# Ledger of designs, part 172: peptides against a protein of PDB entry 4GMN

Target 1, 375 residues: chain A of PDB entry 4GMN
Amino acid sequence: RYANITLLALVTLASIGTDFQETLVKGNQGSRESPISAADEEWNGFDDADGDAMDVDQKSSSGEDQEEDYEEIDVKEDDEDDDDDSITSEMQADMERVVGADGTDDGDLEDLPTLRELIQTAVPQLIRLSNLPIDSDESLTIQSHALSALNNISWTISCLEFANGENANIHNAWYPTAKKIWRKTILPILEADSADLKLATQVTSLAWAVARVLHGETPTDGNPHRKFISLYHSSKQQAGGNSNSIEEPEDPFQGLGVKCIGVVGSLAHDPAPIEVNREVGVFLVTLLRQSNNVPPAEIVEALNQLFDIYGDEELACDKEVFWKDGFLKHLEEFLPKMRTLTKGIDKRTQPELRTRADEALLNLGRFVQYKKKHA

## One batch from the design tools (peptide; made by RFdiffusion4, then SolubleMPNN)

Design b2_p19_8_s2 (from b2_p19_8, 14 letters changed)
Fold by OpenDDE base, seed 1:
Order: sequence, then structure tokens, then C-alpha cells
Structure b2_p19_8_s2 (fold): chain B 375 residues (1-375), chain A 19 residues (1-19)
Amino acid sequence: as target 1 above (375 residues)
Amino acid sequence: SRKRRQEYIRFLGELAQKE
């Protein structure tokens, strides 16, 4: 009984986090539709032709009205569906406020009640549930659902813009909680050395969502970047040996390899230690050099991470890593390979992968030109 | 973010056009 209620609550929290993410995506698409100029389609008035209604007088046969007393089965629509629409409406209202809010510097979430309850009430319980001793299939199921809920909430928050002090209230509320997720959920699971690829994928997805907000301020305890690099290599060795269908997710960007790249890339941002940045940068550049054996989605993510890490010339990592370790040469040598790779992606079968590869190729050309001018 | 990446693409594009 308690476990089933806990599982239901975890599934509901995971669903709420998904619906919140979908509403973010829809709200961000609506702002890009330039108002379609109402083309003045002249409504040509349809001429009402005068068709003569013939008066067919058919007779009143007096069939006896048997009043069949249909017992109105009062189907109590269980009012459980109204509560879900209410939560979704409050979440939509919070999202409209987040998208429209000029960033108030006050860490107060008074105007964002749903987001406040998710961060302050739900997440601390999810951290507790994800950190329970694993002694049964039931405890594994609870952990998996708690990780799914934490993942959905963390991904949703990681889709908000926090640049230039935008959404500072949400950032300030989330930041200590994100560090707590990292220390109490992510690190213990990474240290347990589990061969479970499902659990590894869940914790790596959560780690990416958290690291997309914390960046180089992510706790460096136990060198987590090396653990994710090791996990990347281990996942490739397993995929090469057993043709057991670990169902590669239909979305190539949901693969464990992409998630590992996303985590380590995010961890390498300023103010990360220069040695952490170097180890990650060398890993990412090495993927580009080995691109013949690397999935296109991982190449796209590795390029995006390299642009995000080394895009600012004022950062210490530009001089101490990018220029010192000769990364520009490796990016230039990769340009012809990226053109071939991108052209090899079928637009009909993999339209999203092709679009993201075309964008990454365009960016690589621009980034190389930029770095050559600032050399 | 996809948006930050697109803004960065745009920014790099605008920089490349101004020089």
C-alpha cells in the first residue's frame, strides 16, 4: 500500500515535470511566429438561391409512446480529472510569468507557487527516495521513479534562461537544491559502480540537467568528469560486444553517449578548474579526431560543448587550454569530415539529426573563422 | 540551451558580417 501510493506520487510528479517541459517548448515556439499578416481574403458572399420548399403533408400515425423509464445511471464522473487540469493551469500560469518576468533579483518564488512547491517540497522528498538503501526490486523501482521525477523537474528548470541575471529568483532558489541533488543523489549512484545501463542513463540524464545550470560551479568532489568519461568509454565497449538490443532510443540525442558528453561539457565551463577543463576539452577534441567511429549525434553535442566552453576569449581556459593545446588546428582539420558526415545524414529518415548537424557545421565554420581573427 | 546556441550562431554570424 505505502509503496504503491509512493509510486503513484512519483509517476504524477514525473508527469507534471514533463507537461511543464512541453508547455515551455510550446511557449517558446509561439514567440517566433511573426504575426501572419491577415491577408484580406475578400469573403465573396454566397448568393442564396430561392429553392421552393415543397409542402409534403405526411400523416400523423399515433404510435403509443412507451415511456421506457431509462434509469439515468448517475455515472459519478470521479472528480479526480479536475485536479489534474487545475495543476496544469497553475503550471501554465507560472510558465507565462517565467517567460514574461523581467528577472527580479529577489530569490522569492511568491509569484511562482507551483515551481516553489516543486523545488522546496517535492525535490527534497525525491532526493530522499532516490538515496534509500537498495535491498529489493521495490526499492529499485522507487529509485528509478524518483530519478525520473528529479530528471523531469531538473530538465524543465535547465530550459530557463539564466544569462545576464535573467530569472535570478528561480536560479537562486534552484542553485542550492541542484547542488544537493548532485551530492546526495548523483554522486552516490555514480560511486556504487553499478553495471545497470538503465540506472547509468537515468543518473547521467539527471546529471546533465543539473550541470546545465551549475556549469563549472558543480561540486568537483571525487572528479565526476572522469567518472562520466569512463562511463562513456564503458558504454561503447558494451555496445560493440553484445548485439543485445539495448533499445537505442529512437531519438539519437537521448543516447547515453550524448548525455555523457553533455555532462562533461557542462562541468568544464568557467569557473571549473583548468585541469578539469583540459581533460574534458581533450576528450571532446579526441571524439572529433575519431569521428569515423562516433555516432553523428555525439559529434553534434561535442561540437556544441566545445563552442560553449571556448567561445569567450576573456576566460582563462581560452589561453591555458584552447590555444596552448592547439585545439583550433583540430577543429580546422575536422571541418571537411563534418561536411561529409552531415551530407551522409538522410533528411527524410533523420530530419532532426540532419538539422542539428547542419547547424553544428555552420557554427564550426564560424567558430574557426572567429578564433583565427582573434589569434 | 538550443536558444542560446541559436543566439550564439546569430551573434557569430553578425560578428562575421561586421568585419
Scores: peptide ipSAE 0.020, ipTM 0.495, DockQ to the pose 0.039
Fold by OpenDDE base, seed 2:
Structure b2_p19_8_s2 (fold): chain B 375 residues (1-375), chain A 19 residues (1-19)
Amino acid sequence: as target 1 above (375 residues)
Amino acid sequence: SRKRRQEYIRFLGELAQKE
């Protein structure tokens, strides 16, 4: 009984979030952007005059990690079909408030009760369920659904703007929970070194969603960037050897390779350790150098990650990695290859991939030109 | 309802597009 209710709640949360991703995808398909491409604003370069520095105001609220021992909340089965309608009405009310709330810096989600319940009540249970001992097909199913729900919630939150102190209340409420997902769900699964590529794809998707908010503040313990780079390479080796095509998702941007790039790119942002940044930057630049053997979607993602990581010249990684390791030369040498790659994508069969490749090519030209002026 | 979930989801997508 409890497992079925939990599974139903997980399936419902996962369906809310798959419908979320699908409708973000569909909403963004209306704008030509994938929900992953909310960052695909046309990179116009930094103009010297508009000091819209991303003031990541590092208000380190040193919230002490109180390991709150989560008591088992006995969820009473009230059988009313109306609960699904209540959650959606509260979610709609929360949405109307997110647009109107002057950001109270306190992680007080009093005005966002549905989001509060998702973060404070649902996510801790999802973390617990994702960490259950795998002893049965039922426990594997529960883990998969818990990971799907966590992925969906995390992707939802990662689509909110947090730059310039926007949504600070949501950010502050999510940040410790995102770190908990990373430490309690993502790392243990990555350390288990499972040959299950489905599980690896789920955890990598979740890791990307979490890392899109935490960026370089993602815990570096155990060098998770190297695990994702290893997973990238292992996935390519398996695809080459066994003609059991793990059906590469019909969407080229949903591939495990793209997700691995998105994770490691996000992990490499400031304030990531310079050595983590270097290892990721070298990995990404190496993909561009080997582009003849790399899927176009992975090249697009690797370019976007390189722009985001090395866009700001004030960051330590610009001097210590980008310039020191000679990345500009590799990007400039890649420009003619990117033009050929982009032109090779059929607009009729792969319109999204072609659009994102055209944008990434444009941004690459601008980025190379910018970096040459600031050399 | 599934429709309201899709509306919530669309709106969160529209937020992510306006920023």
Scores: peptide ipSAE 0.013, ipTM 0.479, DockQ to the pose 0.057
Fold by OpenDDE base, seed 3:
Structure b2_p19_8_s2 (fold): chain B 375 residues (1-375), chain A 19 residues (1-19)
Amino acid sequence: as target 1 above (375 residues)
Amino acid sequence: SRKRRQEYIRFLGELAQKE
């Protein structure tokens, strides 16, 4: 009985986290692009005022508007009161406040009662449930659902804008909790060195969501970047050996490899130790050099992470890693390979992967040009 | 159901306060 109630509570929390994410995405669709599209934002370089905008003549191919006469199927709105598992009016009001208000810097969530209860009440319990001794199938099920709920909550929060002090109250409330998730949930699971790829995927997804907020302030205890790099390599070895292809996720960007890259990339941001940054940067550049055997989605993610880590020339990692380790040469040598890779993606079968690869190729060209100007 | 979600958040809150 208690197990079923706990399981239902965990499923409900996971659903709440998803619905919050969907509401944030819908709220942002009215203003700025989706927070997942922050990875799809065209890197415009840093504004040096005198840059001649190369007029790329976008020949708009006028696709002929075939007016396909969509017969208005008069779908009678049968007002079946489907108990639409919609966000509560309080959750909606919290989400509207998160999207619409410059948060106070005091870390007070008095105006965000549902989010406060999620962070202060639900997350500590989810951390506890994720750390239960694994002695039964029931304990495994509870852990998996607790990780799913933590993932959805953490992803939702990682989709908030925190730049320029935006949502500072939420950031300040989340930051200690995110560090607690990292130290109490993520690190213990990574240290257990489980061969369970499902568990590894869940913990890596959670780690990415947490690291997208903490960046280089993510706890460096036990060199977690090396654990995720090791997990990346181990996952590739397991996929190559068993003809039981774990069904590659239908979404190429939901793969364990992409998630590992996203985690280690996020961990390498300033103020990460320069040694951590170097090890991650070398890993990412090595993926580009070995790109013939790397999925396109992992290449896209590795490029985006390299742009984000090494975009700012004022950071210590620019001089001590990017220039010192000769990364520009590797990026320049990768440009023709990226053009070939991107052109090899069928727009009809993989439209999203093709779009993100076209963007990453464009950004790579701009980034290489930028870095050559600032050399 | 909206009501169930609030009840579950509250239930988790009550669990956290009892430990």
Scores: peptide ipSAE 0.020, ipTM 0.532, DockQ to the pose 0.029
Fold by OpenDDE base, seed 4:
Structure b2_p19_8_s2 (fold): chain B 375 residues (1-375), chain A 19 residues (1-19)
Amino acid sequence: as target 1 above (375 residues)
Amino acid sequence: SRKRRQEYIRFLGELAQKE
């Protein structure tokens, strides 16, 4: 009973997170920012594990037909459907306020009651549920759903503009909670070193969503960037060995490799420790050097991360890593390879991948030219 | 369903009151 209620609750939270994300995406369709491929991990409903029909041998007890005249109590199904509109209306009103708030400095979380309850009430419980001892398939299921709900909420919040002090109230409310997710959910799962690729994918997706807000302020305890780099390499080794392709996600940008790159890239932003930045930068540049064996989506993500990390010449990482480790040469040498890679993507079969690769190629040319002028 | 959402919000509220 409690587990089914908890599962239903987690499903409901994941759905709330998705509904918020869809509402934000619909609101932001006016801004030409490339749709951040929402982690449209459609929460594929629980595949009802085929309950092995225990063939309960119904012994035919010939009980006598007492025709008890069951009076057909006409239970009027009261159409409880009228209740669906008000929470969706409050959630929609909160999202419309967040999307419309481009100009209002002082939106208090008091004006965003649903988002407030998600951050202050739901997320702390999801963190608790994600940290339950795994002693049963039920506990694994609860953890998976808690991670999915945390992922959807974290991605939704990471799609808000926080530049120039926009949504500062939401940022300030989320920031301590995001650090709590990192320390209490992400790090313990990464430290458990589970061979479960599903769990690794879920925690990496969540880590990316959290790191997209925290960037270089993400807690560096236990060198999580190295764990994600190790996970990247391990995922490539497993994919090469099992001819049972884990169904490559239909979206090439939803792959574990892309998620690992997104996490470590986000972790390497200023004010990250220069050594963390260096290790990540070297990893990303190494992917470009090995591009013949790297999926195009991972190359696109690695390029975008390199642009975001090293786009500002005033940052310590520009001098201490980018110039010192000679990254410009590697980026320049990669330009002709990126042109070939991008041209090799069929616009008809992979239109999104082609568009994002064309953009990344354009940006790479601009970035190399920029850095050459500031050399 | 909204009823499930309300039951869940209520359940979260009841959990928050028990801590």
Scores: peptide ipSAE 0.019, ipTM 0.515, DockQ to the pose 0.026; fails the geometry check

Design b2_p19_8_s3 (from b2_p19_8, 15 letters changed)
Fold by OpenDDE base, seed 2:
Structure b2_p19_8_s3 (fold): chain B 375 residues (1-375), chain A 19 residues (1-19)
Amino acid sequence: as target 1 above (375 residues)
Amino acid sequence: SRKRRQEYVRFLGRLAQQE
């Protein structure tokens, strides 16, 4: 009885976290649609005249094609969009406030009651539930749902802008909680060295969401970047040996390899220790050098992480790692390979992957050009 | 995120235009 209530509460918290993420993403798109002034360029119709309609009188041969009346069973997909409108009126009000709030510097969430309760009440319980002794399939299920709820909440918060002091109140409230998730949930699971790839994927997803806010301020105790690099390599070795294809997620960007790259890339940002940055940078550049054996989605993520890590020339990692270890040469040598890789992605079957690869290719060209000018 | 990547593209684009 209590376990079923706990499971239902965890599923509900995971749902709320997803719906809150989607609505925050939609609301943040609406505010940045600068009206593209439709310049009504009156395309004056070019009057070009006379082309003789040649009269080719092709005769109507009346072939009695038997219309096989394929009753197109109009499967009305009742898209019952069960828009399970799990977005409470309080969540909508919190989202409107997050979009409109001038950054009050105090970590006070008085005006954001739903987000406050998620951070202050729900997350501490989810951390506790994710750390219960695993002694049954029920305790594994509780851990999985607690990790799912933590993941969705952490991803939602990681979609907020915190640059230039934006949402400082939310950042200040989340920051100590994010460090607590890292130390109490993520590190213990990574240290247990479980062969459970589902659990590894869940904890890596959560680690990425948390590290997207903490960046280089993520606790470096026990060198977690090396654990995620090891997990990346171990996941590739298992996929090559056992024909138990862990169903690679249909979305190539949801793969464990992409998630590992996202985590270690986020961990390598300033103010991360230079040796952490170097080990991650060398790992990412090595993936580009070995690109023939690396999934395209992992290459796209590795490029984006390299741009985010080394995009600022004022950072110590630019001089001490990027220039010192000769990363520009490797990026320049990768440009023609990236063009070939991107062109090889079918737009019809993988439209998102193609779009993200086209963006990453464009950015790679610009990044190489930028770095050459600032050399 | 997709938005951060588009912002980074715009950032790199602005850097390339300031020169």
Scores: peptide ipSAE 0.017, ipTM 0.538, DockQ to the pose 0.041; fails the geometry check
Fold by OpenDDE base, seed 4:
Structure b2_p19_8_s3 (fold): chain B 375 residues (1-375), chain A 19 residues (1-19)
Amino acid sequence: as target 1 above (375 residues)
Amino acid sequence: SRKRRQEYVRFLGRLAQQE
C-alpha cells in the first residue's frame, strides 16, 4: 500500500515536471531554439509487471440462489464536477509567469507557489527517497522514480534563462537545492560504482540538468568529472561486447555518451578549477581526434561544450588550457573531418542530427576563425 | 490526473511539516 502510494506520487511529480517543461518549451519556442535535449525522456509508464494469474481454483460451491431482491438504490452519481480548473489555473498561472518573466526582475517565489513547493517541499523529499537503502525491488523502483522526478524538475529549471540576472529569484532558490541534489543524490550514487547502466543513465541525466545551472560552481569534491569520463569509457566498452543492443535511444542525443559529455562540459566552465577544465578539455579534444569511432551526436555535443567553455578569451582557462595545450590546432585539423561527418548524415532519416551537425560545423568554422584573430 | 498531483504536493507539504 505505502509503496504504491509513493510510486503514484513520484509518477505524479515526474509528470508535473514534464508538463512544466513542455509549457516552458512552448513559451520559449518564440525565441531561441534551446536544444530540447535529454529532458524529453518521456517517462515511460510503469510497465505493469506480469500479472501472474493466480489460478483461483473455482470451487463450485452450489450455494442456493436466494434471490434477495436488492433494491437498486439509484445512487445518483452526483457528477461533482471536481473543479479541476482551480488547480490548473494556479499551475498554469505559475508557468505563464515564469515564461513571461523575461522582463520582470521583481518576481518573488511567493508569486510562483507551485514552483516554490516543487523546490522547497518536493525536491527535499525526492532527495531523501533517492537515498533510501536499496534492500528490495520496491526500493530500487522508488529510487528510479525519485531520480526521474528530480531529472524532470532539474531539466525544467535548467531551461530558464538566468543570463543577465533573469529569473534571479528562481536561480537563488534553486542554486542551494541543486547543490544539495549534487552532494546528496548524485555523488553517493556515483561513489557506489554500480554496474547498473539504467541507474548510471538516470544519474548522469540528472547530473547534466543540475550542472547546466551550476556550471563551474558545481561541487568538485571527489573529482566527479573523472567519474563521468570513466563512465563514458565504460559505456563504450560494454556496448562493444554485448551484441544485445541496449536499444540505442531512438534520439541520438539521449545516449549515455552525450549525457556524460554534457555533464563534464558543464562542470568545466569558469570558475571550475583549472585542472578540472584541463582534464575535461583534453577529453573533449580527444573525442574529436578519435571521431571515426565516436557517434555524431557525441561529436556535436563535444563541440558545443568546447565553444561554451573556451568562447571567452578573458577566462583563465583560455590562456592556461586552450592556448597552452594547443587546442586550436586540433579544432582546425578537425574541420575537414566534421564536414565529412556532417555530409554523411542523411537529412531524411536523421533531420535533427543533421541540423545540429550543420550548426556545429558552422560554429566550428567561426570559432577557429575567432581564435586565429585573437592568437 | 491533476487532482492527484495537488493531493500529492499537499501530501508532501504535510510530510515536511511532520519532520
Scores: peptide ipSAE 0.011, ipTM 0.449, DockQ to the pose 0.027
Fold by OpenDDE base, seed 5:
Structure b2_p19_8_s3 (fold): chain B 375 residues (1-375), chain A 19 residues (1-19)
Amino acid sequence: as target 1 above (375 residues)
Amino acid sequence: SRKRRQEYVRFLGRLAQQE
């Protein structure tokens, strides 16, 4: 009875977090700022001024219009107007304020009562529920749902703009809570070293969402970057041995490998310890060198993480890692391989993966040129 | 239902105050 009420709670909180994320994404699409999908920032370099756009002569191959007669499959729209009035008027008002407000810097969420209750009330309970002793299938189910709710809330908050002091009140309220999620939920689960790939995927997704806000300020206790690198390698060894199709998620960017790359990339940002940055940078560059055996989505994510980590030449990691360890040469040597990889992705069957690979290829070219200019 | 979601956030709030 208590377990069913708790499960209904956790499902409701996970749904609230998803509905909030979807509405923020829709709100950002309305404001002409593309939702910061971790993919959509075209890396322009720090110097806007003198980039001669190399006209890539796209020779328009005139493919003949074969009029394939698409039979109109009359999908009966069952107009089940399930007015799943899923978003409360209070949640909607909070979302409209988060998307529209010049954030007050006071760290007070008085004007955001639903978000305040999520951060201050719900998250501490979810942390507690994720740390229950696993002694039953019910306890495992509660942990999984608590992790899902924490994931959805953390992802939603990680999609907010915090640059230039935007949403500073939300950032200031979330920051100590994000550190608590990391120390109390993520680290203990990673230390338990469970062979449960589902749990590992859930905790890695949550870790990525948290690390997208904390970056290099993520607690370095117990070298979590090495645990995620180890998890990456272990996941590849298990996938190679069991011909049981772990159904690769239909979305190639939802794979455990991509999530591990996203976590360790985020952990390596300034002000991360230079040795953490080096170990992550070497891991990412090693994926590019081994690209023939790496899924394209993981290559795209590894490139984006390398651009984000080493884009700023004023950072200590640029001199002490990027230049010192000769990363530019590896990126240059990878450029022709990336062109081949990107061209090998079918636009019809994998349109998103192809778009993100085309963008990462463009950004790789720009990044290599930028780094050569600043050498 | 919308009413259950609001009652649930309030219920979680009360659970957090009892610990």
Scores: peptide ipSAE 0.012, ipTM 0.451, DockQ to the pose 0.027
Fold by OpenDDE base, seed 1:
Structure b2_p19_8_s3 (fold): chain B 375 residues (1-375), chain A 19 residues (1-19)
Amino acid sequence: as target 1 above (375 residues)
Amino acid sequence: SRKRRQEYVRFLGRLAQQE
């Protein structure tokens, strides 16, 4: 009985996190629609053609008043409690405030009561539920749902801009909680050495969402980047041997390989230790060199991570890793392969993958040109 | 409803304290 209510509450928290994520994605798409310049459609004045008004003779036929007794069908408004699983107008207003808040330094989470309750009340309990002893299928189910709820909340928060002091109030509230998720939920599961690919996918998705906010400030205890690199390689070995197609998620960007790349890429950002950055950078560049055997979505993610990690020439990793280890040469040699890979993606069957690959190819060309000018 | 969501969060908090 308690487990069913716990599960329902975890599903509800996971749903709330999804609704917030969808609203943030819609809000961010609206800001990137450059106003379509209203093309000056010259208003070609339609010539008023003088259409002859035919005199339709009003024959006044006195039709008899049949008083049809319209029985007033008392339509009981069944208050269909539309369990409108939609984002409430209050949640939408909270989301619009979060997306539209130019960084006023003084905004307490007082104005964001739903987000405050998620961070301060829900997440600490989800961390506890994710750490229950796994002694039954019920405890495993609770852990899985707690991880799903943590994932959706963490992804939602990771879709907020925190650069340049934007959303600093949310960042400051989330940051210690994100570190707690990492240390209390993610690391213990990664250390348990479970062969469960479902659990590994859930914890890796959560780790990516958390690392997208913490970046190089993610705790380095136990070398988590090496664990995710090992998980990446192990996942590829299993996919090649068992004809149990784990149905590759319909979305190629939801694959475990992409998630592993996203985690380790995020972990390698400044101020990550230079050795962590190097090990991740070498891993990502090695994927590009082996691109003939790597899914296109993983190549797209690996490129984006390389651009984000090495985009700033003022960072220590630019001199000590990017230039020292000769990454520019590998990126330049990859350009013709990326063109071939991108052209091989069918726009009709995989439109999103093709669009993201076309963007990554464009960015790769620009990045190589940038680095050649700053050499 | 927001109230129901807050009740579930509070309920999860109580369950986690009892286990």
Scores: peptide ipSAE 0.011, ipTM 0.459, DockQ to the pose 0.029; fails the geometry check

